# Peptides against a protein of PDB entry 4AID: the designs that were tried, part 164

Target 1, 242 residues: chain A of PDB entry 4AID
Amino acid sequence: FDIKRKTIEWGGKTLVLETGRIARQADGAVLATMGETVVLATAVFAKSQKPGQDFFPLTVNYQEKTFAAGKIPGGFFKREGRPSEKETLVSRLIDRPIRPLFVKGFKNEVQVVVTVLQHDLENDPDILGMVAASAALCLSGAPFMGPIGAARVGWVDGAYVLNPTLDEMKESKMDLVVAGTADAVMMVESEIQELSEEIVLGGVNFAHQQMQAVIDAIIDLAEHAAKEPFAFEPEDTDAIKA

## One batch from the design tools (peptide; made by RFdiffusion4, then SolubleMPNN)

Design b2_p24_7_s3 (from b2_p24_7, 11 letters changed)
Fold by OpenDDE base, seed 4:
Structure b2_p24_7_s3 (fold): chain B 242 residues (1-242), chain A 24 residues (1-24)
Amino acid sequence: as target 1 above (242 residues)
Amino acid sequence: SVEERRKRGIEFIKERLKKMLELA
């Protein structure tokens, strides 16, 4: 088995990105681990456009499997058929920053599936899922102009905290999720308790700085494990030349 | 440095795009 792995220390936790062991039938597949939280991201893309396809058909599905979900606080036994509110929200959190990064004119179907395999009750799988999805897309050969990184930022005891634990989040005055490329912030979601705009903006900057290590880790993994780029002629190459 | 990381990211994207265009 040609298993490639990248390990980094990130916010005082070990982040592991692994490919080549699971889901080999996907165009890209990444197992991501932080603490004892484990997610599998898979990326699959069609090798042709459907006749009459007029929009980019990207689908992102985040799912918490019952064996992992049974540990998630507030995870009511949702029957297998409908995504939870959390699953729907996290699917959107992953979709939002990645959708703009596909090459313009690419209208082949793309499916990203993030599956929570294990939850440690400390590390939220949403951030890990965003990272894993980014990595899987970078490995896939799809015309994706990532990677993105992601980070959660808390404000605890007058300081920024990278990826606070679920327990630290109870004391946090900020729940700030940021995703971005090396160059740009692509998405911000925030819940804030009476903090100044300056602290929030500082949190966005902090997140963007801290996610660079993850972006670098994805690049390192992709340099060794990415599939050859899919042969695709962009309609507009000007965005590529800039 | 931050600049070196940025440069590496840009180079990665550019190389990927270049390969894509060469295969097309």
Scores: peptide ipSAE 0.243, ipTM 0.801, DockQ to the pose 0.715
Fold by OpenDDE base, seed 3:
Structure b2_p24_7_s3 (fold): chain B 242 residues (1-242), chain A 24 residues (1-24)
Amino acid sequence: as target 1 above (242 residues)
Amino acid sequence: SVEERRKRGIEFIKERLKKMLELA
């Protein structure tokens, strides 16, 4: 097996991005680890557009499978059928920043699946899932203008905290999730308790600065493991020339 | 090489992203 791995220290934790061991049938597949939380992201895209396809058919599915649920608080065996509220929310958090980054006019079916394989009860799989999905898309050869990074920012004891643990988040006055590219913020989602706009804006900037190490790590992995880019020629080139 | 093409592709994507974001 040709396993490629990138390891970085990120917010005082080890982030590992790995490809080549599992899900080799996907266009892109990344096993991402932070602490003892582990996720698998897979990206698959159709090599042709369906006749009559008028919109971009991107599907993002975040799943906390039952084998990981043994460590997830409240890990009642969720019946295999319907996504939980959390799974639905995290699927949207992953979808939001990646959807705009596909080349305009690309209408081939794209499926991103993020599966939580292990949860350490400290590191939330959502941020890790965003990072893994970004990496899987960058490896896939799809016309995805990534990578994105992602970060959670807390405000604990009058300071910004990168990717606070679930326990640190109980003391945090801010739950700020940011996703972006090297050059821009693409998505902000925030829950804030009595903080100034200045602190919140500073948190967005802090997140964007801290995610650069992740973006660079995804690029380093992609340089060594990415498939050849899919030869997509959009009919409307005006959107690429702009 | 295949590696040089991959690197150029990634750099090209980065530059395009930068341009897209400067235009947004």
Scores: peptide ipSAE 0.233, ipTM 0.723, DockQ to the pose 0.105; fails the geometry check
Fold by OpenDDE base, seed 2:
Structure b2_p24_7_s3 (fold): chain B 242 residues (1-242), chain A 24 residues (1-24)
Amino acid sequence: as target 1 above (242 residues)
Amino acid sequence: SVEERRKRGIEFIKERLKKMLELA
């Protein structure tokens, strides 16, 4: 088995990105670990477009498995077959920043599945899921112009905190999720309690700076483990050269 | 630096795009 692993320290926690052990049938597959939270991201894409396909058929599914539910608050309320509110929300958080990064005109089916395998009750799987999905897409050979990074920023005791624990988040005046590329912020989602716009904007900048280590880690992994790019000719090459 | 990592990210994207177009 050719297992590739990248390990970094990120916000005082160990982030591990691994490929080559699990889900080898996918175009890209990444096992990501932060603390004791573990997610599996898989990316699969069709090698042809369906006749008459007029939109980009990207599906993103975030799932917390029942065997992990013993450690996931509210996991016991998962009705088999329907996403929870959390799973729906996190699926959208992953979808939003990745969707615009596919090459224009690519209309082959793409399925991204993020599965929570373990939860430590400190590190939320959402950020880890975003990172893992980005990594899986970069490994897949799909025409994805990532990587993206992601970060959660809290405001605790008058300071920015990168990826606060669930307990630190109880004291946080900000829940700011940011995703972006090396070049740009792609998505911001924020819940804020009585903070100035200046602090929030500073939080976005902090997130974007801190996620660069993750972007670099994904690139390092991809340089060693990515599949060859899928042969695709965009209709509008001028928009890609800009 | 953050700037060096940013530059590397942009180069990575450009190289993948180039390879994609060469394989098409």
Scores: peptide ipSAE 0.363, ipTM 0.870, DockQ to the pose 0.850
Fold by OpenDDE base, seed 1:
Structure b2_p24_7_s3 (fold): chain B 242 residues (1-242), chain A 24 residues (1-24)
Amino acid sequence: as target 1 above (242 residues)
Amino acid sequence: SVEERRKRGIEFIKERLKKMLELA
């Protein structure tokens, strides 16, 4: 197997991005690890547009498999066939920042699937899933203007904390999830407890700065493992000229 | 620097899009 791997230290934790071992039938596939939390992201896109397709058909499915449920809080109650509230929320967190980064006029079906394979009960797989999905899309050949990075920011003892553990989050006055490119913030989702707007905005900036190491890691992986770009003529080239 | 990283990210996107257009 031609396995490509990128490893970085990120927020005091080891982040590993790997491709070439699993899900080789996908257009892009990335195994991402942070601590002992492990996710598999796959990206698949149709090579033609459906007749009469008038919108961009992107689907994102984040799922925590039953075999990982013994390590996932609330995993014992997974009804087969319906996403949990968490799975639904995380699917949206992944969808929101990636959707606007596809080349305008691309209306081929795209499916992103993020599967939690292991959970360490410290590192939440949502951030890792966002990173893995970004990497899988960059490897796929799809007309995706990524990568995105992602980060969670906490506010603990009067300081910003990058990707707080689940235990640190119990003491945090902020749960701030940010996703962005090298150039821009694309998405913010926040739950805050009695914090000033200044602290929250500072948290967004902190997240955007800290995620650049992840963006660089995805680029490094893609330079060595990405498929050739899909042959697509965009209706609007303004995004390419910018 | 942060600015060098930003420039690298933009360049990566532009090169990818350029290749896409060359293949189209």
Scores: peptide ipSAE 0.348, ipTM 0.869, DockQ to the pose 0.729

Design b2_p24_7_s4 (from b2_p24_7, 12 letters changed)
Fold by OpenDDE base, seed 3:
Structure b2_p24_7_s4 (fold): chain B 242 residues (1-242), chain A 24 residues (1-24)
Amino acid sequence: as target 1 above (242 residues)
Amino acid sequence: SVEERRKRGIEFIKEQKKKMLELA
């Protein structure tokens, strides 16, 4: 197997992005590891548009499968076949920043699947899933204008903390999830306890600065492992509404 | 051509990398 790997130190943790070993039938596939949390992201896209397709058919599915459930809090209670509330929320967190980055007029089916393979009980797989999904799309050859990075920011003992552990988050006055490109913030989700707007804005800036290392890591991986860009020419029909 | 598309894709990735380094 031609395995390509990028490793960086990120917020005092080792982030590993790997491709070429698993899910080679996908257009893009990335195994991402942070600490001992492991996710597999796959991206698959149709090579043609369905007749009469009026909207961009992107599906994002985040899953914490039963084999990982022995290490996932509450994983023992997952009924087969329905997403949990967490899986639904994280699927949306991944969808929101990536959906706007597809080339306008691209209406081929795109499926992104993020599967949690291991959970270390310290590193939440949501941020790792966002990063892995971004990387898988960049490798796929789909007309995706990424990469995105993502970061969680906490506020603990009067300081910003990058990707706090689940235990550190219990002491955090902020749960701030940011996703963006190198140039722009694309999404902010926040739960805040009695913090000033200045601290929150500083947290967004901190997140965007810290995710640049992840964006660079995805770019570096893509330079070595990306498929050829899919030949897409948008039909003129969507140009009229700009 | 396929080669031109590949070249354009690589140039785009390099440009994104350059922009990131200019922000750091």
Scores: peptide ipSAE 0.048, ipTM 0.638, DockQ to the pose 0.051
Fold by OpenDDE base, seed 4:
Structure b2_p24_7_s4 (fold): chain B 242 residues (1-242), chain A 24 residues (1-24)
Amino acid sequence: as target 1 above (242 residues)
Amino acid sequence: SVEERRKRGIEFIKEQKKKMLELA
């Protein structure tokens, strides 16, 4: 097996990105681990456009499997089939920053699936899922202008905390999720308890700074494991405005 | 260094972007 692995220390935790062992049938596949939380991201894209396809058909599905979800507090027996509110929310959190990064005119079907395999009850799989999805797309050969990084920022005892644990989040006055490229913030979602705009903006900047290590890790993994870029010629009408 | 890694990563992304654009 040609297994490639990148390991970094990130927010006092070990982040591992691995490819080549699992889901080899996907265009890109990444097993990501932080603490004992484990997610599998897969990216698959069609090699041709469907006749009459007029929009970019990107689908993002985040799934918490019952074997992982059985530890999640409030995990009622999700009947196999309907996404939970959390799964729907996290699917959107992943979709939002990646969708605008595909090459204009690319209208081949793209499916990103993030599956939570293990949950440690400390590290939320949403951030890890965003990172894994970004990495899987970068490995796939799809015309994706990533990577993105992602981070959660808390505000605990008057300081920013990178990727607070679920327990630290109970004391946090901020739940700030940020995703972005090396150069730009692409998405912000926030729940704030009576904090100044200055602290929130500082949190966005902190997140963007801290995610650079993840972006660099994805790039390093891609340098060693990415497929050749898919040969895609956009129609002249969809010309990438320089 | 972190800077060399960033530079290499940026160069890789630029090269991938260039390959994608040269195909376009």
Scores: peptide ipSAE 0.035, ipTM 0.641, DockQ to the pose 0.463
Fold by OpenDDE base, seed 2:
Structure b2_p24_7_s4 (fold): chain B 242 residues (1-242), chain A 24 residues (1-24)
Amino acid sequence: as target 1 above (242 residues)
Amino acid sequence: SVEERRKRGIEFIKEQKKKMLELA
């Protein structure tokens, strides 16, 4: 088994990105761990476009398995079938920053699945899921112009906190989720309690700076484990709208 | 360094983009 692993210290926690052990049938697969929270991201893409496909068919599914959900506060026993509100929200958080990074004209079906395997009740699997999805896409050979990084920023005791624990978040005046590339912020989602715009903008900048270590870790993993890029020519028709 | 890793990563991404465009 050719297992590749990247480990970094990130916000005082160990982040591990692993590939080559699980879900080898996917185009890309990454097992990501932070603390004792564990997620599996898989990326699969079709090698041809469906006839008459007019839109980019990207599907992102974030899932918390029932055995992990037994530890999640408010995790109702997911009846097999419908995504929870949390799963729907996190699926959108993952989708939003990755969707615009696919090569224009690419209309092959892409499926990203993020599965929570373990939850430590300290580290939220949403940020870890975003990172894992980015890594899985970078390994897949799909025409994805990532990686993205992601970070949550809190405001606790008058300071920015990178990826606050669920307990630290109870004291936080900010829940700021940022995703971006090395060069740009792609997505901001924020819940803020009575903070100045200056503190919020500073939080976005802090997040973007802190996620560079994750971007670098994904790149390092991809240098050792990425598949060859899928041969795709953008049809000239989208070049006319530039 | 972090800067050297970032430089290598940017170069890798550029090379992958180039390969993708050359296969296109």
Scores: peptide ipSAE 0.035, ipTM 0.662, DockQ to the pose 0.509; fails the geometry check
Fold by OpenDDE base, seed 5:
Structure b2_p24_7_s4 (fold): chain B 242 residues (1-242), chain A 24 residues (1-24)
Amino acid sequence: as target 1 above (242 residues)
Amino acid sequence: SVEERRKRGIEFIKEQKKKMLELA
């Protein structure tokens, strides 16, 4: 087994990105850990387009499986088979920033699956899942123009807090989730209580700055573990519609 | 440095992107 691991300190927590141990049948697979929260992201893509495929068939599935339910708040009541509201929302949070980063004209099926394996009740697996999904795509060889980073920003005691704990979030006047590339913010999702636009914009900038360490970590992992890029030629017809 | 690492990583990704697009 050729296991590659990247470890960084990020917001006062250890982030670990690992590949090569699990889900080796996927095009990309990353085990990501922050604190004692653990997620597995897998990326799989079809090597051909389906006949008559007219749109990009990206599916993102975030799942908090029942085996982790004893550690996940509210997890005990997860019925098998339907995504929870949280799972649906987080799947969209992951989808939104990655979808526009695929090469135009790429219409092969892509499936990203993020599975929460462990939850520490402090570190939300959503941000970790976004990071892991980005890393898995970068390792896969898919025509993904990432990586993306992600960060949650809180506003606690008049300061920005990177990836606040679930307990710190109770005191936070801001729940700001940002995803982006090295060069651009791709997605913002925010819940804000009585904060100025200046503080919110500052939070977006703070998030984008703080996620660069994650982007760099994904790149470092990819330099050592990425598959060869999938040879994809966009048809000229899709280039003209840009 | 962190900057040199970032530069190398960005260059690597750009090169991979380029290879993918040049194979097109």
Scores: peptide ipSAE 0.071, ipTM 0.693, DockQ to the pose 0.451

Design b2_p24_8_s1 (from b2_p24_8, 14 letters changed)
Fold by OpenDDE base, seed 4:
Structure b2_p24_8_s1 (fold): chain B 242 residues (1-242), chain A 24 residues (1-24)
Amino acid sequence: as target 1 above (242 residues)
Amino acid sequence: SVEELLEKNKKIVEERKAKYSRAP
């Protein structure tokens, strides 16, 4: 197996991005680890467009498997088939920043699946899932204008905290999730307790700064392990308007 | 505001996409 691995220190924790060991049938597959939280992201895309496809058919599925559920807060016996509220929310958190980054006119089916394999009860798999999904897409050869990074920012004792633990989040006055490219913030989701707009905006900027190391790590992994770019010529949509 | 920042960043992404779509 040609296993490629990138390891960085990120927010005082070790982030590991690995490819080539598992899910090799996918176009891209990344095993991401932070602490003892482990996620597998897979990206698969169709090599042709369906006849009459008028929209971009992107599907993002975040799932917390039952074998990890013994370590997942609120992991009751999920009847196989209906996503939890958390799984639905995190699927949207991953979808929102990646959807606008596909090349215009690309309408081949794309499926991103993020599977939580392990949860340490400290590191939330949502941020890790966003990072892993970004990395899997960058490895896939799909016409994706990533990578994205992601970060959670807390506000504890009058300071920003990068990717607070679940215990630190109990003392946090902010739950701020940010995703973006190197150059642009793509998504902000926030729950805030009595903080100024200045602190929140500072948190967005802090998140965007701190995710650069993750973006660079995904780029470095992709340079060593990405598939050849899928040969896609966008239809000249300017020629159809003339 | 955060909204103004997001709108500014959306324009950056749109400009980047437009440049990519025009690269031969």
Scores: peptide ipSAE 0.167, ipTM 0.769, DockQ to the pose 0.418
Fold by OpenDDE base, seed 2:
Structure b2_p24_8_s1 (fold): chain B 242 residues (1-242), chain A 24 residues (1-24)
Amino acid sequence: as target 1 above (242 residues)
Amino acid sequence: SVEELLEKNKKIVEERKAKYSRAP
């Protein structure tokens, strides 16, 4: 087994990114751990475009396994086959920042699957799922202009908190999820209780600063474990305007 | 605003994509 692992301290928690043990048939596969929350991200992409494909066919599926969900408050008996509201929301949170980072003209089918394997009831698997999906795409060889980082920011006792626990979030006046590249903020999602725009903008900047360590960790993992880049030449779409 | 920040950052991404698409 050629197992590659990156470990960093992130917001007072240990983040581990691992590849090479599980899902070796995927183009990219990352086991990510923060605290005792564990997710598996897999990226698979088609090596050819379907005839007549007019849009980019990216599918993102976030899933919580029943044994992990049995510890999650409100783990309704997931009727086999329909995503929960949470799974639908988190799938969109992962999709939104990654979709615009694919090379223009790439229309091969891409499937990202994030599976929650364990939940510690402190660390929400959504942020970890975003990080793991980014890492899996960077390892895959797909024409993805990542990595992205992600962070949740709380506002507790007049301070920013990176990736607050589920208990700290009950006291937080802000639930701010940010995703971005090293250079650019790609997505902001926020629920805010009576905070100034200045505090919110400060939270976005704080998130973007704090996610750099994750971006660097994904780059370091990719330098040691990425597949060869898929040979994709974008059609010169400027030549069709003549 | 957050919207102005996102629009600025979107331009950065589009500029990077345009450079990549022009790289041989």
Scores: peptide ipSAE 0.169, ipTM 0.769, DockQ to the pose 0.422
Fold by OpenDDE base, seed 5:
Formats: sequence, C-alpha cells, structure tokens
Structure b2_p24_8_s1 (fold): chain B 242 residues (1-242), chain A 24 residues (1-24)
Amino acid sequence: as target 1 above (242 residues)
Amino acid sequence: SVEELLEKNKKIVEERKAKYSRAP
C-alpha cells in the first residue's frame, strides 16, 4: 500500500494527514486525525461536463455517521435520513471557502464528502473536516486553486486560543472560524460576546497565521501523493467579451 | 473591518483566478 502521511504539531496538538490506505476509488482521499478525532474526506470529480451544464455543480456533504455517534456530543443513533442542522452548517463551512477556488469555467461535477469516523469530545471535527477536504481536493487532480487552511479561534482569559477544546469554548468569549489560502482569507464565521472589532480582526489574523502550517502540510502531502492535474482548458472568457 | 478584509481577500483570489485563466 502506498501510504503517505504528514504529521505536524498544531496548536499544541498533533495533526495527522494520511492518504493511500482507504477510499482509493476517490480522486482524492485523506484521513485526518487530531487528538482522537478522526475524519475521512473524499473528493470525486467528473472527467467531463454534462451537456448543457451552465453552473458549477459542487456538492459538499459533511456526515457524522452512526458509528461515530457514541463519541459525538448529542449524537444518538442517527437513522439514515436528512442531514442534521450541524451537518448542514459544517457542509456549508467547507463549501464556502473551496467553491471560489475552482478554476473559472470548470463545470464538471465535484463531490466532497467528509465523514466523521471518531470524535474525542475535545477536538471539533468541523475544522478537521475543512482541512481534510482541502487536502483531498489538492490530491485529486481537480482544477482547485487550494489548499485552504482552517482554524477556530477562541478568546480565553484575554488571549487568543487556537482550536479551543469543547471545554475551553465554554469559557471563550469568541467562536471564530476562519478559512483561507496562504495569501487570502476566504471565509470568516463568528459568534462573539462583547468583544471589540480590534480583537475580532486580530483573531482573524491569528487564525490566518496559524493555518499556514496546515497549508504547508497539505502542500507537502500533495507533492508526494497528488494525482496528475486534470487537463482542463479554461474557456477564454476574454474572447467572449470582445 | 472584517468585511473590508474579506473584500480585499476576494480581490486577491479573483486576480489569481484571472491570471490562471490567462496563462496559456
């Protein structure tokens, strides 16, 4: 088995990105681990556009499967059915930063699936899922201008905390989720309790700085394990405006 | 503001995408 693994220390925790063991039928597949939280991200893309396709058909599905439910807060045996509110929200958190990064004119179907395999009750699988989805896309050969990193930032005892635990988040005045490329912040989502805009902006900058190590880890993994880039010729949209 | 930061960052991405689409 050609298994590639990248391990980094990130926010005082070990982040592991692994490919080549599972989901080999996907274009990209990454098993990501932080603490005892484990997610599988898969990226699959169509090798042709559907006739008459006029929009970019990206689907992102975050799933907390029943087998992980024993460790997921509020996770009961979910019947196969409609996504939970959490699954819907996290699917959107993953979708938002990645959607803009596809090459213009690419209208092939893309499916990103993030599956929570294990939850440790300390490390939220949403951030890990964002990282894993980014890595899976970078490995896939899809015309994706990633990687993205992601980070959660808390504000505890007058300081920024990278990826606070669920217990640290109870004392946090900020739940700030940031996603971005090396050069650009793509998404900010925040729940904030009576903090200055300066502290929030500082949190965004802190998140973007801290996610660089993750971006670099995804790049290193991709250099060793990415598929050949899909041959895509972008439509010359400048020729249509002339 | 966070909004101004996001707008600035969107422009960076758009410029990068435009460069990629113009690269032969």
Scores: peptide ipSAE 0.196, ipTM 0.787, DockQ to the pose 0.408
Fold by OpenDDE base, seed 1:
Structure b2_p24_8_s1 (fold): chain B 242 residues (1-242), chain A 24 residues (1-24)
Amino acid sequence: as target 1 above (242 residues)
Amino acid sequence: SVEELLEKNKKIVEERKAKYSRAP
């Protein structure tokens, strides 16, 4: 197996991005680990557009599987066949920042699947899932203008905290999830308790600075393990406006 | 504001996409 691995220290935790061991049938596949939380991201894209396809058909599915349910809060109560509220929310958190980054005119089907394999009860799989999905897309050869990074920011004892633990989040006045490229913030989602706009904006900037190490780690992994770029020429949209 | 920041960053991404679509 040609296994490629990138390891960084991030927010006082070890982040590991691995490819080449699992899900080799996907266009891109990344096993991501932070603490003892483990996710698998897979990216698959169609090599042709469907006849009459008028929109970009991106599907993102975040899943916490039943074999991890013994380590996932509420995992034992999953009714068969319907995503939980958390799974639906996290699927949207992953979709929102990546959807705008596909090359204009690309209308081939893209499927991103993030599967939680293990949860440590400290590190939330959502941020790790966003990072893993970004990495899997960068490895796939799809016309994706990533990578994205992601970070959660808390506000604890009058300071920003990068990727607070689930226990630190109980004391946090902010749950701020940010995703972006190296040069652009793409998405902000926030739950805030009585904080000034200045503190929130400072949190967005803090998140964007802290995610650069993750972006660089995805780039380094892609340089060693990415597939050849899919040959896609966008239709000259300037010729359709004449 | 956060909204103004997001709108500014959206313009940066659209400009990059436009450049890519024009690159031969």
Scores: peptide ipSAE 0.182, ipTM 0.773, DockQ to the pose 0.393

